Peptides against a protein of PDB entry 4N78. Designs and how they scored, part 165

Target 1, 186 residues: chain A of PDB entry 4N78
Amino acid sequence: HFQVICRLLGYQGIAVVMEELLKVVKSLLQGTILQYVKTLMEVMPKICRLPRHEYGSPGILEFFHHQLKDIVEYAELKTVCFQNLREVGNAILFCLLIEQSLSLEEVCDLLHAAPFQNILPRVHVKEGERLDAKMKRLESKYAPLHLVPLIERLGTPQQIAIAREGDLLTKERLCCGLSMFEVILT
Target 2, 155 residues: chain B of PDB entry 4N78
Amino acid sequence: MAELQMLLEEEIPGGRRALFDSYTNLERVADYCENNYIQSADKQRALEETKAYTTQSLASVAYLINTLANNVLQMLDIQASQLRRMESSINHISQTVDIHKEKVARREIGILTTNKNTSRTHKIIAPANLERPVRYIRKPIDYTILDDIGHGVKW

## One batch from the design tools (peptide; made by RFdiffusion4, then SolubleMPNN)

Design b2_p19_4_s3 (from b2_p19_4, 6 letters changed)
Fold by OpenDDE base, seed 3:
Structure b2_p19_4_s3 (fold): chain B 186 residues (1-186), chain C 155 residues (1-155), chain A 19 residues (1-19)
Amino acid sequence: as target 1 above (186 residues)
Amino acid sequence: as target 2 above (155 residues)
Amino acid sequence: VFGISEERIREFLLALVDS
C-alpha cells in the first residue's frame, strides 16, 4: 500500500502529505496532549515518600495506587489523551513507512537506470579469469545502451539538454544521503 | 506553406475538375468514333482512327489520374511532415514541463529532509592479502533439526 | 480534346516506360 501511495503521490504529493501530518502532530502535541500533561502534573502528589519496606511488595504497590488514585482515575476518564497519542504514533509510523517505501522505489529506479547510465555492477570473477577482460566485455555489451552519449551523437541540442537533465534527476535521489524521518523526530 | 496552399487550393481542385471534364470528353469521343465508323465507307480506316483516339484518350486520362494522385501524395507528405514537427514540438514542451515539475517537487520534499549522519565507519582497510573467498558451499539447511524443538500449534 | 498538350502526354508515357 505504501509503495502504491509513493508512486501515486510522487515527491510533491509526499511532501504535501508529510507537511500536513506534521501540522496535525504539532497541533495534537501543543493542544490537547499538552493540556492533559499540565493537568496531570498539577494533580500529581508533591510529596510521595517511599513507604517502609516492611509493608512488602503488595503493600508498597497499594500505597502507590492510593497515592496515584486520582491520577489513574483521571487518566481512565480522559481516554481522549490516549487516542491523541495513538494518532501521533500512527502519524510517525506512517512517515517512517512512506520514507522506507520511497527509498525502495528510488533504489529500484537507480538499478533499472544503471545500464543506461554506464553504471555497471562489479562482476564476480571466477578463478583464472581476468577481471579487466570481463569488465571490458561488459562495458562493450552495454555501451550501445548509454542514453546520454547516444542522444549527444544523434539528437538535437534540445534533446541533448533534456537527456542530460533527465540523467541528473535519475541519479540524484533522496536515498543517496537524505532522510525525512530524522526531520520528523526533531 | 506556399506549396501546400497551391496544392490544396489550385492543383488538386483543378485536377479533379479536369477528370470530371474528361468524362464528358470521353463520351463525345466515343460518340464521334461510333458515328464515324457507321458513316465511313472505309471501315478499316475508321477503325484505325478509333484506335488512335482511344489510345490518346486513355493516355490523357492516365496522365490526369497520375498527376492528381501525385499531387495528393505530395500534399499528404507535406501534411505528415508538418504533423511530425508539431508532435516533436509538443513532446519537447511536455518533457520540459515534466522536468520542471520534477525539480519543483524535489525542492519541496528536500525541505523536509536532512543529511543522513553517515557515521564515518572507519574504512575497513581490506587486508592486502585477499584471502581467496572461501567458496560458500550452500549446504542445504536441513530444517529437520528444528522439527523437535517447536511445537507448532497446527491451526 | 482533353486540353492537355500532346507533349505532356508523351513525356508522361515515356516516363512510365522508363520507370
Scores: peptide ipSAE 0.043, ipTM 0.637, DockQ to the pose 0.006
Fold by OpenDDE base, seed 5:
Structure b2_p19_4_s3 (fold): chain B 186 residues (1-186), chain C 155 residues (1-155), chain A 19 residues (1-19)
Amino acid sequence: as target 1 above (186 residues)
Amino acid sequence: as target 2 above (155 residues)
Amino acid sequence: VFGISEERIREFLLALVDS
């Protein structure tokens, strides 16, 4: 699904969606969540000492449950605040998955374009074969597919310009060195 | 444009008219030949004359048809060429627009990106043996950078 | 004796013009 979304939206659509999600997340964080956090801070016990270890895990849990009873029983916290946090989490997850899917699509595009851009995969050399000879054969095999040189030879100046720009745009992808998710986390 | 216009306005209509006129002339020639054969005392001579007229008439019509056909073909070729040029122009514009849109899109998404922390590639300790400068093998785009993205199929 | 009737020649010529 995310791959289809990436294909459908393209860079522009993804950018728009990501921007809007960021706005939503920001709004949730700075609005409702912040308000609840402030309220929680006000009702938090001022002094919460660690109970004695002698009470064991159940006793310690009961102790904290008792101290935090008012917070735990705060119905609005469970219904509204936690829901908003889930929404934020979902948004973050969505962004992550979109970026991953986009990266996959970009790599696929790069792979598909590679023969036309004189980008050859490193070929596994069997025992007894020279890597250089094999690569040379491969280069010779795909030489006629080199799009930019072909157009430079046969095309109009305008076509050459377009081909060069297209080649550049094809080579330059986000997956090569850019991350959106890191920006979302900041 | 001038050539196409001449073909459309002058040559082809002119050829059609000539062909029509030729039809009427052929009827006249046929009538003449028939009458001449009937009235002539020397039937052999009349027949030979008829053959001559027939040959001439056939050749004339064939010429007119061929000329007209060639003009029509030429017209079509010119039109086809014009259409191809127009198509090329439209395609060029379309491609230019698409490239522009892509550039805009990339700028927009670029604002939402930061540089990936290049993990300090551990200094590949150069193996002691200076392997002979391996001819510039185009470094394949290392797609392994995506190997860490997702639990997908380890190729 | 070349039995191509004048009619056939005429028909041929007419057919050529009509085709």
Scores: peptide ipSAE 0.029, ipTM 0.634, DockQ to the pose 0.005
Fold by OpenDDE base, seed 2:
Structure b2_p19_4_s3 (fold): chain B 186 residues (1-186), chain C 155 residues (1-155), chain A 19 residues (1-19)
Amino acid sequence: as target 1 above (186 residues)
Amino acid sequence: as target 2 above (155 residues)
Amino acid sequence: VFGISEERIREFLLALVDS
């Protein structure tokens, strides 16, 4: 599903969705969640000492239930605050999954474009084969597919300009050095 | 453009009219040849004249058809060339627009990105002093120390 | 008879023979 969303939205659509999600998350964090946290801090016991281990696990549990009674009984905490936290969590997860899906699509695009851009994979050399000879054979095999040099030789000035710009845009991808998720976490 | 216009407005219509007129002329020639053969005392001469007119007529019609066909082919070639130029122009515009849209989209999403921290694999410089693994000597936990702490039945 | 010069017809016929 996320792959389909990435394909349908493209960079622009993803940017718009991410911006809106960030606004929503910011609104939730600075508004409702902050208010609930402040309220919880006010009702939090100022002094909560660890009960003696002698009370056993049931006694310790009862102690904490008593100390946190006001928090546990705060009905709006479960219905509103936790829901907002879930929404924030879902938004973060959504952003992560979108970035991962986008990265996969970008990698696929880079791999598909590589033969046309003189980007050759590192060939595994079996024992006894010269790496240089194998690389030269590979280079010669893909040399006719180099799009920009081909267009520079056969194309009009306008076509050459478009080809160069297209080549640059094809090579430059977010997955090569940029992260959206890191920005979202900040 | 001027050549295409001449072909469309003058040469091809003119050729079509000439071909149509040739039909009426052929009929007249046929009538003349028939009458001339019937009325002529010298049938051999009349036959030779008919052969000459037939040959001339066939050659003339063939010429008209060929000229018209060539003009039509030329017209089609010019139109095909114009269409190819239009296609090239449209493709160029389309590609330019797509590149522009892509650049805009990348700027927008770029604002939402930061550089991936290439985790410099800090060479875990193995601390030079391998702290000797402190041999964890399992001191047996003497549980007898707990014998006095509990409501257990003192036997 | 057809308004075409004999010379043009001759040229056309020659071109047909050479093709």
Scores: peptide ipSAE 0.044, ipTM 0.644, DockQ to the pose 0.005
Fold by OpenDDE base, seed 1:
Structure b2_p19_4_s3 (fold): chain B 186 residues (1-186), chain C 155 residues (1-155), chain A 19 residues (1-19)
Amino acid sequence: as target 1 above (186 residues)
Amino acid sequence: as target 2 above (155 residues)
Amino acid sequence: VFGISEERIREFLLALVDS
């Protein structure tokens, strides 16, 4: 599903969605969540000491339940605050999955374009074969597919310009060193 | 453009008119040949003249048809070439627009990106300050990222 | 009669034979 979304939205659509999600997350964090956190901090016991172990697990639990009674019984925490936190979590997860899906699509595009851009896969050389000779053969094999040089030789100046720009855009992808998710987490 | 215009406005209409006129001329030639044969004392000579006129008429009509046909074909070729040029121009514009849109899109999404931190300790640090949009700086593409993905194609 | 030169007709006929 996320791959389809990435294909449908493209870079621009993804950017818009991500920006809006960031706004939503910011609004949730600075608004409702912050208010609940402040409220929780106010009702938090100032002194909460660990009871003696002799009270056993049930006694210790009862002790903390009593100390945290106001927090535990805070109905709005369960209904509103946790829902907002869930929304934030979902937004983060969505951003992560979108980035991952986008990266996969970009990698696929790069792989498809590679033969046309003089990008050759690293050939596994068996013992005894010269790597250089294999690479040269591979280069020679794919040389006729090099799009930009071909267009530079046969194309009009306008076609050459477009080909170069297209080549550059094909090569420059986010997956090559950029992360959106890191920005979302900051 | 001048050649196409000449074909459309002068040569082809002229050729069509010539063919139409040839019909009228053929009738006149036929009438002449008939009358000449009837009135001539030398029927053999009259027949030979009729054959000559017939041959000339057929050759003339064939020439007119061929000329007109060639002009029409030439017109169509020019028009086809013009359409191809127009298509090429439209394609060029379309590609230019697409490239522009892509550049804009990449700029927009680039604002939402930062360099991948290779540091293992991704401490989710709550952003204290709204990070100013880091200006997307185009970095050279490191294709080494593809090295791990490409190993599945056993050549 | 048709306003076409005999020479052009001859050339055309020759071209037809060659084609």
Scores: peptide ipSAE 0.041, ipTM 0.630, DockQ to the pose 0.006

Design b2_p19_4_s4 (from b2_p19_4, 7 letters changed)
Fold by OpenDDE base, seed 2:
Structure b2_p19_4_s4 (fold): chain B 186 residues (1-186), chain C 155 residues (1-155), chain A 19 residues (1-19)
Amino acid sequence: as target 1 above (186 residues)
Amino acid sequence: as target 2 above (155 residues)
Amino acid sequence: VFGISDEQIREFLQALVDS
């Protein structure tokens, strides 16, 4: 599903969706969630000492449950605050999955374009074959497919310009060095 | 452009008219030849004249058809060339627009991106001294001390 | 009769032979 979304939206569509999601997340964090957190901080016991280890794990849990009883019983926290947190979480996950899907698509595009852009795959050299000879053979094999040089020889000036620009756009992808998700986390 | 206009407005219509007129003329020539042959005392001469007229007429019609056909073909070639030029122009514009749109889109999404931190995989130097797991001796916790704090139903 | 000169006809016929 995310791959389809990436294909349908393109870079512009993804950008718009991501921007809107960021706005929503920001609004939720700075608004409702912040208010609940502030309220919770006010009702939190000022001094919560660690119970003696002698009470064991169940006793410690009961102690904390008692200390936080008012918070646990706060109905609005469960219904509204947790829902908002889920929404934020879902938004973050959505962004992550979109970025991953986009990266995969970009990698595929790069791989498909590689033969036309004089980008040779690293060929596994079998034992006994000279790497240089294999690379030269590959270069010779793909040389006729180099699109920009071909158009430079046969095309009009306008076609050459378009081909160069297209080549540049094909080479420059986000997956090569950029991350959207890192911005979201920041 | 002037050549195409001349073909469309003058040469081709003119050729079509000439061809139509030639049909009428062929009938006249045929009638003439028939009458001449009947009325002529020298039938051999009349036959030779008929042969000459027939040859000339056929050659003339063939010439007219060929000329018209060539003009039509020329017209079509000019039109095809014009269409190809238009198509090329449209394609160029379309590609330019697409490239521009893509550049804009990439700028927009680029604002939402940062450089991937190539996290230098710091070799997690495993701390050499694995501190020996301190043997956690679980002493049984006596929970009876908590019996007095709970409002539990005294059985 | 057809308004075409004998010369035009000869040229046309020659072109046909040469094609």
Scores: peptide ipSAE 0.132, ipTM 0.617, DockQ to the pose 0.005
Fold by OpenDDE base, seed 4:
Structure b2_p19_4_s4 (fold): chain B 186 residues (1-186), chain C 155 residues (1-155), chain A 19 residues (1-19)
Amino acid sequence: as target 1 above (186 residues)
Amino acid sequence: as target 2 above (155 residues)
Amino acid sequence: VFGISDEQIREFLQALVDS
């Protein structure tokens, strides 16, 4: 599903969606969640010492449950705050999945374009084969497919310009060095 | 353009008119030959004349048709060439627009991106092939780093 | 009669033969 979304939206569509999601997340964080956090901070027990280890995990849990009872029982926190947090979480997950899907698509595009851009696949050298010979053979095999040099030889100046720009755009992908998700987390 | 215009405005219409006139002339020739044969005391001579007229008429009509057809074909060839040029121009514009749109889109999405912290793991050892001028062999981006990203589609 | 010269006809016929 996310792959289809990525294909459908393209870079521009994804950018728009991501921007809107960021706005939503920001709004949720700075609005409702912040208010709840402030309220929680006010009702937080001023003195919450770590119970002695002697009470064991259940006792410690019960202690904290008791100390936080008022917070846990705060109905508005349970309903509204958690819902907003879920929304934020979903937005983050969505962004992550979109980025992952986009990266996959970009990788596929790069792989498909590679033969046309003088990018040779990693050659697995079988035992006994010279790497150099195999590389030369591959270079020779793919040389006719090099689009930009071909167009430079046969094409009009306009075609050459377009080919170069297209080649550049094909090579420069987000997956090569850019992350959207990191920006979202920031 | 001048040639196409001449074909459209003069040659083809002229050829069509000539062909139309030829049909009427054929009828006249036929009538003449028939009457000449009937009225002539020398039927053999009249027959030979009729044969001559028939041959000439057929050749003339064939010539007119051929000329007209060639002119039409020439017209179509010129038009086809014009269409090809137009198509090329449209394609060029379309490609230019698409490239521009893509650049804009990339800028937009780029604003939402930061540089990936590439952990130093795999030294893409550029094969030290010494001699050939360092064409910016774009270090083959090791896409294997992405193999772990997603639901495990091993390529 | 058809406004076509005998020469044009001959050329046409020759072209037909040569084709």
Scores: peptide ipSAE 0.135, ipTM 0.622, DockQ to the pose 0.006
Fold by OpenDDE base, seed 1:
Structure b2_p19_4_s4 (fold): chain B 186 residues (1-186), chain C 155 residues (1-155), chain A 19 residues (1-19)
Amino acid sequence: as target 1 above (186 residues)
Amino acid sequence: as target 2 above (155 residues)
Amino acid sequence: VFGISDEQIREFLQALVDS
């Protein structure tokens, strides 16, 4: 599903969605969540001492329940605050999945373009074969597929310019060194 | 353009008119040959003259048809070439627009990106000033990232 | 009669033969 979304939206659509999600997250964090956190901090017991271990687990639990009674019984915390936190979590997860899907799509595009861009895969050299000889053979095999050089030889100046720009755009992908998710976490 | 216009406005219509007139002329020639043969005391001479006129007439009509046909073919070739040029122009414009849109899109999404920290240091580098347009540093594409994905394709 | 020269006809006929 996320792959389809990435294909459908493209870079522009993804950017717009991400920006809007960031706005929503920011709004939730600075608004409702912040208010609840402030309220919780106000009602938090000033002194919470560890009960004696002799009270056992049930006694310790009752002790903390008593100290945190106002917080635990705060119904709005369970409903509104947790829902907002869930929304934030979902937004983050969505961003992560979109980025992952986009990266996969970009990698696929790069792989498909590679033969046309003089990008050769590393060939596993069997013992005794010269790596250089194999690479030269591969280069020779794929040389006719090099699009930009081909167009530079046969194309019009306008076609050459477009081909070069297209080649550059094909090569320059986000997956090659950029992360959106790191920005979102920030 | 001038050649196409000349073909469309002058040569082809002119050729069509000439061909049409040739039908009328053929009838006249036929009538002449018939009358000449009937009236001539030397029928053999009249027949030879008729053959000559017939040959000339047929050759002339064939020439007119051929000329007209060639002009029409030439017209079609020019039009086809023009269409191809137009198509090429449209494609170039379309590609230019697409490239531009893609560049804009990439700039927009680029603002939402940061460099992948290669350093294992868990320091959550809080980007200090969120407001600074992260200069999209064009890093050379490291294709080594594809090394892990490509292992499954047995050449 | 048709306004076409004998030379044009000859050239045309020759072209037909050569084709």
Scores: peptide ipSAE 0.117, ipTM 0.618, DockQ to the pose 0.006
Fold by OpenDDE base, seed 3:
Structure b2_p19_4_s4 (fold): chain B 186 residues (1-186), chain C 155 residues (1-155), chain A 19 residues (1-19)
Amino acid sequence: as target 1 above (186 residues)
Amino acid sequence: as target 2 above (155 residues)
Amino acid sequence: VFGISDEQIREFLQALVDS
């Protein structure tokens, strides 16, 4: 699903969606969530002593539950806060998954473009074969597919310019060194 | 342009008219030959004359058809050439627009990106107004990412 | 009769032979 979304939206669409999500997240964090956090901090017990170990795990839990009863009750009554946090979480996850999906699409594009851009995969050399000979054969095989040189030879100046620009755009991808998710977390 | 206009307005219509007229002329020639043969005391001479007229008529019609056909073909070639030129121009514009759109899109998304090697501490770069030169971090494309794909490692 | 000269016909026929 995310791959389809990436394909449909493209870079511009993804950017718009991400920006809007960031705005929403910011609004939620600075607004409702912040207010709830402030309120919760006010009702937080000033002193919460560790119960004696003699109470055991259930007793300790009950002790803390009692100490935090007002907070728990408040939180339960204020389910909106948790919903907002869920929304923030979902937004973050969405951004992550979009980035991952986009990266996959970009990699696929790079792979498909590789033969046309004189990018040859490292050939696994079987024992006894000369790597250089195989590489030369591959180079010779794919040489006619080099698009930019071909157009440079046969095309008009305008076509050459477009081909070069297209080649550059094809080569430059976010997956090669850029991350959106890091910005979002930030 | 002048040649195409001449073909469309003069040569081809003229050729069509000539061909149409040739039908009437053929009928006249046929009638003449028939009557001449019937009335002539020298049937052999009349036959030879008929053959001559027939040959001339056929040759004339063939000439008219050929001329018209060539003119039509020439017209079509000129039109095809014009269309190809137009198509080329449209394609060029389209490609230019697409490249531009892609550049804009990449700038927009680029604002939302940070270098993977940069420490986590980098401030959310607010989408700067479009006017900020999106420093296209032309980082050298690290194709090493492709190395893992070839070995069947499904990411 | 057809308004085509014998010369035009000859040229046409020659062109046909040459093609």
Scores: peptide ipSAE 0.118, ipTM 0.597, DockQ to the pose 0.006

